# Peptides against a protein of PDB entry 1LOE, part 100

Target 1, 181 residues: chain A of PDB entry 1LOE
Amino acid sequence: TETTSFSITKFGPDQQNLIFQGDGYTTKERLTLTKAVRNTVGRALYSSPIHIWDSKTGNVANFVTSFTFVIDAPNSYNVADGFTFFIAPVDTKPQTGGGYLGVFNSKDYDKTSQTVAVEFDTFYNTAWDPSNGDRHIGIDVNSIKSINTKSWKLQNGKEANVVIAFNAATNVLTVSLTYPN
Target 2, 181 residues: chain A of PDB entry 1LOE as posed
Amino acid sequence: TETTSFSITKFGPDQQNLIFQGDGYTTKERLTLTKAVRNTVGRALYSSPIHIWDSKTGNVANFVTSFTFVIDAPNSYNVADGFTFFIAPVDTKPQTGGGYLGVFNSKDYDKTSQTVAVEFDTFYNTAWDPSNGDRHIGIDVNSIKSINTKSWALQNGKEANVVIAFNAATNVLTVSLTYPN

## One batch from the design tools (peptide; made by RFdiffusion4, then SolubleMPNN)

Design b2_p25_2_s2 (from b2_p25_2, 9 letters changed)
Fold by OpenDDE base, seed 1:
Order: structure tokens, then C-alpha cells, then sequence
Structure b2_p25_2_s2 (fold): chain B 181 residues (1-181), chain A 25 residues (1-25)
């Protein structure tokens, strides 16, 4: 077995273990994907490939990632579009922005995408989002249309703690989001 | 407040047909 682990407490201006794409950058020791402006896409990738699946043995890696995030929209009634944590091929490039969160291009299942994402979606897209219109956490597999969702109440400007875990033995992906206060 | 979401899905199905990607030394 192999294990890859890393921890970034403070994001520096010369963060060599991250690849920045689009408008993604670091400021004030934070990773910033986008500013509170329209029509921007930013991504950050871990610079080293991660061996998630072995095609020869069929083995799949366990993984756990944790992070904190803040969505700070100038208008709490108008928050778009959210963000994702995602796993994609090593040559991945920014995809369609807006409701596609820079990670997907279609609501139709596209196996060639080979992308898994956990979305924290703040904007209701009538074409694919849950009909209740709630902001939500979603698990996206090769499509922006989530295979499973959970309603989530955004606390604008507050820090949220996230844990995403995959158990290879059970093939269960778990997402937990908490606002401590 | 907290929100928890779980889903069972094999990642091997997502990466079907992909080549293994080696990590740099």
C-alpha cells in the first residue's frame, strides 16, 4: 500500500504544491477561487498525481480530506454559484463556469469526464438542481447533475468545516459540513 | 448546524478505461 498526505494551514504566495487555474490565487494566507464578482472561474489542483485507482489490481484508495471555507457574498440573497472539491484526471483544465462550477460541461452523464466532485451549490439552476430550490451539497459523478444531494443552509461570511471521506471497502463517500456556531 | 450526505458508488466505475497515473518521485 501507499499513502499520500499533505496539510496546508496557510496558503502562501508561492504555494509550490498547488497548480492554480483561471482566477484562483492566494491572498491573506487563504486560497481564493473567485472574487465576489461575476463571470469568474478559479481552480487549484494538488500538483502531484494521486493514485486513486489501480487498473491492474482493481484496488481503490481510501481518502479523507478536510477543509474550511467561507462564502462571503456581498448580497446574501444573491449568491452564485458555489464551489466544488473534485478529483479529475491529471491533465484537467477549467471547464464551464457559472452553474457548472468550472468542473463540468453538461448535465448529461459523460464518462469521459472521469470527474467526481462534491459541490457546495448556492445557486438554483432549474435545469438540473433539486426542485425545492434549496442550496445544497451534492455528489457529482461525470455530470453537474448530482447523483445525490442534501439541503444546506448557507451562513454567509461564516466559516464552515468540511470533511469528505471515501471508504474503499464499502465504496461509500461521505460529506459532512458543520458550522460550529 | 450540520449537514451530512453519503452515497455508495465505486470509484473504479468512474475511472474505467483510464490508465494508471504514476506519482512523481
Amino acid sequence: as target 1 above (181 residues)
Amino acid sequence: SSSTLSYSSSLKNIYYGAEDVPQPP
Scores: peptide ipSAE 0.310, ipTM 0.730, DockQ to the pose 0.023
Fold by OpenDDE base, seed 3:
Structure b2_p25_2_s2 (fold): chain B 181 residues (1-181), chain A 25 residues (1-25)
Amino acid sequence: as target 1 above (181 residues)
Amino acid sequence: SSSTLSYSSSLKNIYYGAEDVPQPP
């Protein structure tokens, strides 16, 4: 068996275990994905590859990731799209299409992208988001159009605790978001 | 308050042929 683990409490300017893409950077010991301006995309990748699936043995890895985040989105109109936690092939590149969260480029299912994302979506895109218009958590598989969604009541400016877990035995991906206060 | 979302899907089907992600250029 093999286990990879890491913990980042304070994000430094020379964070060696992260690969920054686009406008992603660190400031004030926090990871910031955008420059808080229009038309900005930023990503940060863990620098070491994660062995998710072994084609020789057929084994699939379990994984658990936890993180905290803060989003400032006081209204539903003049806001960015949100962000994702994602797993993608090693040669993954930022995607600049509006509404695609820097990860996808189509609402059509594209198995060649081999990308799974958990989205925390703050902007309603009529073409693919749930019709109720709610901010939502979504599980995205090879498409920006979520396979499953859950309405999410954003607490503006408050720290959210997220746990994303995949159980290989059951093939269940679980997302939990909690505002402790 | 809390929100929980769950979905069943085999990741090996999604990542067929892509065992390691991500990696520095």
Scores: peptide ipSAE 0.323, ipTM 0.752, DockQ to the pose 0.027
Fold by OpenDDE base, seed 5:
Structure b2_p25_2_s2 (fold): chain B 181 residues (1-181), chain A 25 residues (1-25)
Amino acid sequence: as target 1 above (181 residues)
Amino acid sequence: SSSTLSYSSSLKNIYYGAEDVPQPP
């Protein structure tokens, strides 16, 4: 079977296999999506297109991605919106910021976006987020309103290890988050 | 100690009406 893979252990200033959008950049060997300022959207895309679905055969690719992230809010009680891992069409551009996380434009289902995202959402948007107000992990399909969520306790400034795996046989996306320390 | 959170959900809806992504040569 055909396989595409990549690994980035240190994010360099001239990272050739990433396309930076908006305010996304690298510093100190880390990928930084936004600075701790208002009204910023940053994204980074893997530079090569990924064949995830074959319309002729109906075959869907399995995938697995792992990464470590840090959310460092200057004020733990006044945080920004969070971030996503997402899969979108090759010509994808930054979308609405704030609670839309730069990936979506509506809480209504929009089949034309062809976008799936795993959100790590740190800000409660009353219009679409779970009513309990908890910070959460969500799976978003063509909408910022998650198809399902799981409450998640942010450890501000701490490293979280994430594994996202998609099983094509079951069409199930699995998200695992661990604070190892 | 570590704190672990896991979650699963279906992605089947992303592929309805989608097109193949062309590969570079």
Scores: peptide ipSAE 0.241, ipTM 0.692, DockQ to the pose 0.023
Fold by OpenDDE base, seed 2:
Structure b2_p25_2_s2 (fold): chain B 181 residues (1-181), chain A 25 residues (1-25)
Amino acid sequence: as target 1 above (181 residues)
Amino acid sequence: SSSTLSYSSSLKNIYYGAEDVPQPP
């Protein structure tokens, strides 16, 4: 078996194990994905490739990741789209289309994308988001149109704890979000 | 308060036999 692990408690200005794309940067020991302006995309990748699939053996890796985030989205109309945790090929590039969270470029399923994302979506896009208009957590497979969603009651400006786990034996991806305070 | 979401999503199906290629650090 092969295991890769890492932990970042403080995001430094020269965080060597992250690759920043677009407007992503660190400040005050935090990772900031975008500036507080329109039409901005930022991403941060773990700098080393992760071997999660082996075409020769067919083995798929288990994984678990946890992180804490804060979102300030006091209304539903003058806010950003949200953000994702994603797994993509090593040559992945930021996507600039509005509403695509910097990861996807179509609501149509595209197997060539080879991208999985967990979205924390704060803006209602009528073309693909759940019709109830709720802020939501979504699982995105090769498309911005989530294969499954869950309404998410955002606590504005509060820290949310997230755990994302994939069980290779069951092929189940699990997302949990908790507001401890 | 908490929110949970689970879904069956096979990474095998997503990657279609592709494997990561090591990149220089």
Scores: peptide ipSAE 0.460, ipTM 0.766, DockQ to the pose 0.024; fails the geometry check

Design b2_p25_2_s3 (from b2_p25_2, 8 letters changed)
Fold by OpenDDE base, seed 2:
Structure b2_p25_2_s3 (fold): chain B 181 residues (1-181), chain A 25 residues (1-25)
Amino acid sequence: as target 1 above (181 residues)
Amino acid sequence: SSSTLSFSSSLNNIYYGAEDVPQPP
């Protein structure tokens, strides 16, 4: 059984195990995905490829990831779209379409994308987001249109602890977000 | 005290054909 693990407690200016795409960068020991301006996309990838599926046996790996983030989005109209945790093929590239969170480029399901993302969405896009207009967490499979969403009450400037777990035996992805204080 | 949000979904075996995640150029 193959196992890959890593941990980043502080994000350094020359973080060796991350690949930065677009406007992603580190500052003050934190990962920052975008500049505080409109029309910016940034991503950070773990630098080593991770074997998650075996083409010969069909076996899929379990995984668990955890991270802490802070978002400041005080209103619903003058804010960015949010961010994602995602898994994608090795040749994945930033996507620049507005509202697609730098990961997708269509609301149509495209199995060739082979991309799964957990979105933390702070902007309501009428074309694909839940009709209630709530900020939400979504599970995205090969499309920006989430297969499932959960309303999320953002606490501005507060640290949120996230755990994302995939159980290969059940094929279930579970997302948990906690505001500890 | 803490507040937690949690939910789950099936991924429908989307990993078929995607053996690896990103690597350096």
Scores: peptide ipSAE 0.408, ipTM 0.749, DockQ to the pose 0.026
Fold by OpenDDE base, seed 1:
Structure b2_p25_2_s3 (fold): chain B 181 residues (1-181), chain A 25 residues (1-25)
Amino acid sequence: as target 1 above (181 residues)
Amino acid sequence: SSSTLSFSSSLNNIYYGAEDVPQPP
């Protein structure tokens, strides 16, 4: 198809268009990546491959995705590690947890990763995060070390609306986050 | 009241040379 779209307003117990990895699951009609416990990595993949790059024509697709998330940490002053929206090869598997958010394995650029992510990072990792120590949104390309970041004030337990848009003509990825309340 | 945070970055043609991803029927 020339255009692929999907929308999930409520996540069912047997969500057919998602592949769950690690500790990811649905409960109470929500997609839950992790429980508030240590050493958990959960991922959910859209089950159908998305044709973003066409090697024959060289064309790259525009895309826009929007979602609402809640981070609900037991202690609002001690929150780790965050989560990502990511695009990766179809055979992608969970990667290193913790500060790598289950998506990357290194702060060094690794082209074999073929992964682009928008991180919502709640924990400061000295080795790669912005030196100001702020919680932040980051754009990650083949590395957990973001190519660009924006300081983000987490509102624990509150819904945030996110829009991520890619303009293929300009090769620009735009991220917006709104707390409506 | 609502607050919005927005920013952008170039992906710098990271897709160059990538293999096709199969399209669903």
Scores: peptide ipSAE 0.347, ipTM 0.700, DockQ to the pose 0.022
Fold by OpenDDE base, seed 5:
Structure b2_p25_2_s3 (fold): chain B 181 residues (1-181), chain A 25 residues (1-25)
Amino acid sequence: as target 1 above (181 residues)
Amino acid sequence: SSSTLSFSSSLNNIYYGAEDVPQPP
């Protein structure tokens, strides 16, 4: 079975297996997507293409990713938009910022986007977010408007452990978030 | 103590999100 894997425990200043886009960079052995300033978009891509779908055979790969993140907002009641884990074409570039999280350009389904994302959304956008206004985790397919969401209470400044797994046999994506402490 | 959130969804269009693309020359 063909398998591709990578692991980054400490993010170096010249990390060779990442492509940085926009304001993304590394500092203190961490990947930083944006600084605590307005109107910024930062992304980081794994540098090697990953074969997930084979159009000739129809085979789709399973995948699992795990990471730890911290959202550290100066004011926990006035935070930015959040961030995503995403899968997109190899030539992907930063998209619309703000509520679109630098990954999408529309709330309408756009198959040409070819992008799947898990969003950790900290800001309520009336036009597409769940009407209850809760901060949430969302699963996004070719649109910033999630196909499904789960209410999520942000613990500002604390580490969250995330596992995202896709089972190709069942076509199910599972997201797990844990605050261990 | 730890707290965990977990949820799942079916991805009907995963093919488009992960489609192979030509490599640059």
Scores: peptide ipSAE 0.380, ipTM 0.724, DockQ to the pose 0.024
Fold by OpenDDE base, seed 4:
Structure b2_p25_2_s3 (fold): chain B 181 residues (1-181), chain A 25 residues (1-25)
Amino acid sequence: as target 1 above (181 residues)
Amino acid sequence: SSSTLSFSSSLNNIYYGAEDVPQPP
């Protein structure tokens, strides 16, 4: 079986295995997606294409990814839109910003998007977000409107550890988020 | 103290993602 693996423990200024888009950049050994200003979209893509689906065989890969993130908002009760981990076609470019998180363009299902994302959504968008208004983790398939969500309490400025796993046999994607402290 | 959230969803057999790399014949 084919396996692709990579690990980035520190993000350097010459991070050649990442393609930066928009306002994404590295500083102080961290990947920074935004500059905490309005209407910014920052993305970072792994530079090498990853074989997730084989159209000839129909095989779909399992995958597990883990990362640590920090959201630093000047006001813990008035935060920007959040961010996503996403898988998209190789030629993907930044999409609509704001509530679309730079990854999608519509709340309507668009199969041509071929994009799956896990959103860490810190802003309530009335048109598609859960009506309770909670900050949430969402699983997004070809739409910014999540197929499933989980309420999430943002701990501003603290590190969150995330694991995202997909089991191809069961077709189930699992997301876990831990604040270790 | 530590806290963990976890949840799962079926992707309903939707094909997606990065480049479809053909396997050698």
Scores: peptide ipSAE 0.363, ipTM 0.699, DockQ to the pose 0.022

Design b2_p25_2_s4 (from b2_p25_2, 7 letters changed)
Fold by OpenDDE base, seed 5:
Structure b2_p25_2_s4 (fold): chain B 181 residues (1-181), chain A 25 residues (1-25)
Amino acid sequence: as target 1 above (181 residues)
Amino acid sequence: SSSTLSFSSSLNNIYVGAEDVPQPP
């Protein structure tokens, strides 16, 4: 069984294993996707391709990722759109911003996107988000319209610990979020 | 103490590589 792993405890200004796109950068040992201004998209990709599907055998790999994030909105009543963890083709480029989170271009299913994302969505987009208007975590497959969501109470400025695990045998993606205190 | 929010979903059929990967039953 082939395994690829990486760990980044502190993000440096010359992070060799990351490809920065758009407004993404590092500061104070953190990966910063955007500044607290309108109409910005930032992304960071792991620099080495990950082999998830084996064309010879058809096998799909398991994966698990963990990270800590902070959403720090200057105005808790006027927040931006959120962010995603995503898996996309190796030549992926920033997509539509705003509610599409720089990862998708449509609420319609598009298999050519070849993108799976976990969204941490802080802004209600009437056209595709859950009608209750809650901030939410979503699982997105080839569309910004999530296949499933979970209401999520944002703690502005606080660190959240996330674990995302994919079980290839069951084709189940699990998301866990914890606010330590 | 900390609290944890967790949920899971089937990804259904996903497009990986040059073809869709079928969902296991």
Scores: peptide ipSAE 0.353, ipTM 0.702, DockQ to the pose 0.025
Fold by OpenDDE base, seed 1:
Structure b2_p25_2_s4 (fold): chain B 181 residues (1-181), chain A 25 residues (1-25)
Amino acid sequence: as target 1 above (181 residues)
Amino acid sequence: SSSTLSFSSSLNNIYVGAEDVPQPP
């Protein structure tokens, strides 16, 4: 059994186990993906490759990740676009920004993307988002158009606790979000 | 007060590691 684990309680300016892309950086011991400025993309990757699917055996790994995030938008009535937690190929680079959240390039399924993401989407994109127009959490597989979504009420400026777990035996990804306050 | 939201979905195989090869079509 192979296991990879890490924990980061404070993000330093020279975090060796993270690869920063685009506008992503650390400040005040926190990871900041973007400043509250239009048309920016920032990402951070765990630096070590993770073995999740083994082509020889067909085995798939379980994984669990937890994190706390804050979306702090200057205008609570105009918040775009959100962010993702994602798993992508080791050589992944920033993708299309805006509604594509820097992780995808199309609403059409593209198996070559090899990317799974959990989106915390604050902006309604008519072309692919749920028709109710709600801010939402989505599970994305090789497309910005989620395979499943759940309406989510953003609490601007407040900390949210997230747990994302994948059970390989059932092939189920579970997302939990809590505002503890 | 605290509030919790939870949901789940089935996934296909996930290719991540460079040591692996893409999953078959």
Scores: peptide ipSAE 0.359, ipTM 0.710, DockQ to the pose 0.025
Fold by OpenDDE base, seed 4:
Structure b2_p25_2_s4 (fold): chain B 181 residues (1-181), chain A 25 residues (1-25)
Amino acid sequence: as target 1 above (181 residues)
Amino acid sequence: SSSTLSFSSSLNNIYVGAEDVPQPP
């Protein structure tokens, strides 16, 4: 078996195990994806390739990731697009911004994307988001149009704890979000 | 008080590389 793990408790200015793209950067020991400016994209990639699928054996890895995030919008009722946790090819570059969250380019399934994402979507895009207009968590496979979503009430400025787990035996991805306080 | 949201989905035949992720038996 093969196992890869990493942990970042404080994001330093010279974080060696992250590749920053676009407006992504570190400040005050936090990873900042955007500066709350219109039409910006910021990404951070783990610098080392992770072997999650073995072409020779066909085996797919289990994985569990956890992180804490804060969305601090100047207006809790007029928030930007949100962000994603994503898995993409090693040479991935920033994709379309705005509602595409810098990770996708289409609402149509595009196998060439080779991208799986969990979106924390704070903006309703009528073309692909759930019709109820709720802010939501979504599971995205090769498309910004989620295969499944869960309504989510943003607590502006508050820390949310996230756990994302994939069970390779069942091909089930589970997402949990907790506001601890 | 704390609040937790949780949900899951089958990824089915997702394209991870040269081939799709195989489906569980």
Scores: peptide ipSAE 0.347, ipTM 0.675, DockQ to the pose 0.024
Fold by OpenDDE base, seed 3:
Structure b2_p25_2_s4 (fold): chain B 181 residues (1-181), chain A 25 residues (1-25)
Amino acid sequence: as target 1 above (181 residues)
Amino acid sequence: SSSTLSFSSSLNNIYVGAEDVPQPP
């Protein structure tokens, strides 16, 4: 088909349309990416490949995704790194390097990664994060070092609504995060 | 009141994803 779409309102114990990697799991109808311990990586992939780029025609797909997340990070020092929404090759594997959000493995640009991510970063990594030390949203292309970031004031424990949209005609990725009140 | 943060960036024609493959019906 020309369009792939899916919606998950409640995450069950056996989500047939998701592939869980690492410590990712479901509980209480929610997707939980990591255990509440150090050195944990968890991911969930849509189970079917999506055709984003056609090498024969050069066509690139538009996409839009929306999700709601909660982060518990009451302080800025003893916290996990955050999480990403990402698009990667079908054989993508979890990356275990600290600070790389389970997706990347270097701050150096690596075109062979073929990975685009939107990071919701709660930990300041001096080697690649914005120097102001703010929690931030970043757009990552083939590197953990974001091509662009926006300071983000986390409302601890509150639901954030995210929309990520890609316009193939303009090659522009747009990220919006809303705290409903 | 709700608060919204929004920003955009060009991906500069970087292609990601998989080629077309057969999918379950």
Scores: peptide ipSAE 0.364, ipTM 0.715, DockQ to the pose 0.022

Design b2_p25_3_s1 (from b2_p25_3, 13 letters changed)
Fold by OpenDDE base, seed 3:
Structure b2_p25_3_s1 (fold): chain B 181 residues (1-181), chain A 25 residues (1-25)
Amino acid sequence: as target 1 above (181 residues)
Amino acid sequence: MDPANSTAEYSILSISGSSELDLTP
């Protein structure tokens, strides 16, 4: 079926294929989602919608997304919430509230959200995060409460490579994170 | 997951981050 790929290595000042929301911006060829201030949300949307599925035929698209990120969190107690890669309707708007990563607004399943996210969560929210308190990768379907999680050992200040792939034939979403040497 | 039940037919790929605390550079 149809395949969509998303990969951006460097961000320029004339970046036209991204729609910025909230405090998201580019500087020095990097995308910064949040400012180093309290109560901030930043998002960047790929400007071209993708055809995820066809209601008439039932066909579902494959997609693969790859990106690198750096998280600086020298203090384990004074950290931001993390970030997500997400798929949402074209009219998606930033959401507020601690721990919701700018994407969701409830731990309750809300089908009307039509949002699927892969979270890279650096802050433990007792109300919905895995009880072990580990930093984690999660798959979120219409809720901040992940349907599946995996513990993730953050390497402070190091570049992580992420690949997110959806296989339409198997309906499986795969997430990989590596710290290349 | 099941995109037919979880996502809009046409969707936007995006990234989002948030912080509720003051951060130091």
Scores: peptide ipSAE 0.477, ipTM 0.806, DockQ to the pose 0.023
Fold by OpenDDE base, seed 5:
Structure b2_p25_3_s1 (fold): chain B 181 residues (1-181), chain A 25 residues (1-25)
Amino acid sequence: as target 1 above (181 residues)
Amino acid sequence: MDPANSTAEYSILSISGSSELDLTP
């Protein structure tokens, strides 16, 4: 089975393999999705499409991606809304902000979205988030309402390492998050 | 997750962030 990897160690302002949308930009070798201001959405797309599956052969690709992120909120008790790693059609455009994270428009399942996301959700939305109110990692398939979630303790301002892997043989998406420091 | 039922054959890897934070001096 074919394997695709996505890894960028440094982000420059002249990064040619990224498509920026909304408020996303690069500075100091870091990709910044949002400023700590109200009502912003920032996105960055990897410019090379990935052949996820083949309708003719039925083959499905493995993929692994890893990245480091920082959420730095001025008020650790009021953090909204989070971010996602997502897979979407090549012509994807920013969607609804706020709790929809710029990726979805509804909690209702919509196959036409063709979007799968791993959310790192810092804000409790009563309408769809786990009732315990915890910040969480979620797997979203064509809906902001996750098919699976796991509580996650945000360490404000600290670097988190993430590994996301899809195993085509088992159809399992695995997410790992650690704070190494 | 079943890509054949969830994603386009050709898809783009991406990240998206959303903020509702207020500025506090």
Scores: peptide ipSAE 0.495, ipTM 0.818, DockQ to the pose 0.022
Fold by OpenDDE base, seed 4:
Structure b2_p25_3_s1 (fold): chain B 181 residues (1-181), chain A 25 residues (1-25)
Amino acid sequence: as target 1 above (181 residues)
Amino acid sequence: MDPANSTAEYSILSISGSSELDLTP
């Protein structure tokens, strides 16, 4: 049977080598996180670590990243569960699937996770998602329960452009999503 | 968000997705 499929069709200008985990794989044109696989997690890690912050100097890195994604879901099913862009320790491994998106294990804050994620959440989980039930973009800090969310209208099968930027001076993470077509 | 209190000094950029079948109409 068909399942929700998540594919990244375009990355930023500096494409890096990827380490795949779970069901994740790549073709020449796409990085696929999940495709017609039930109850699974797919992840891809950029092979080169980044220096997010420096404990000696206190400096924090600025960064901007962009990508294009497509979600394909059968019309007869609820679209579940979504995907994330995330920052985690270099030895990160797949975490809980389903509503945890393969990135977290709890809605409780856990600093030992050392994981910050931008979620593109297509499924309403009563225990932690915004009560309006909207598909949404969320900022997740060491928890699947977002510290902030914004409603997002999914266009099934269409390419969405995403830009994620972090400003170290203000400690603000900015996310934008558009459907160019 | 404060990376100094939330992330490892050296981290890896990643993407993750999960899929499930939900038969609820």
Scores: peptide ipSAE 0.467, ipTM 0.814, DockQ to the pose 0.028
Fold by OpenDDE base, seed 2:
Structure b2_p25_3_s1 (fold): chain B 181 residues (1-181), chain A 25 residues (1-25)
Amino acid sequence: as target 1 above (181 residues)
Amino acid sequence: MDPANSTAEYSILSISGSSELDLTP
């Protein structure tokens, strides 16, 4: 079975105020999103919205966030779907359906979702995932079908350090993942 | 990525995970 744990180390205040949705919960030390059990979705939202862009001026904000996660996936056949870091409208709600990571509901581009996600995908969905079947990191813009993906070798039970940065000047979203241990 | 065409002006930072396995807990 697969279990995903999450810890934000850098974003806004030192202590995050979270709104939980679905089966997501936290302990003193960790946030747990889901386990490899019957169809579950777990989400956590930072309670303070960010002003990502200004409709009057057209200005777009830079941002950078970093976090650590652990995925326990001791085998390749009993695994969950993975997880995402995402930005969405403040009234975002959990989404159902296999492989949508609780965030999207279609492989078709839909700007009305107003959702951008970085996926850490541990389950191969033939309908939209890279055909090589690799576990992968993807950038998702208003669709579960990633606009860009890169193979990612998951290290079972080990802490991964992630940095996600958006550069407004270049319109480039950068994702870095390392296993320091 | 073009946030002006992709996101709401005010967005909420989030994480989400899911499972579609048919297993009993």
Scores: peptide ipSAE 0.457, ipTM 0.801, DockQ to the pose 0.022

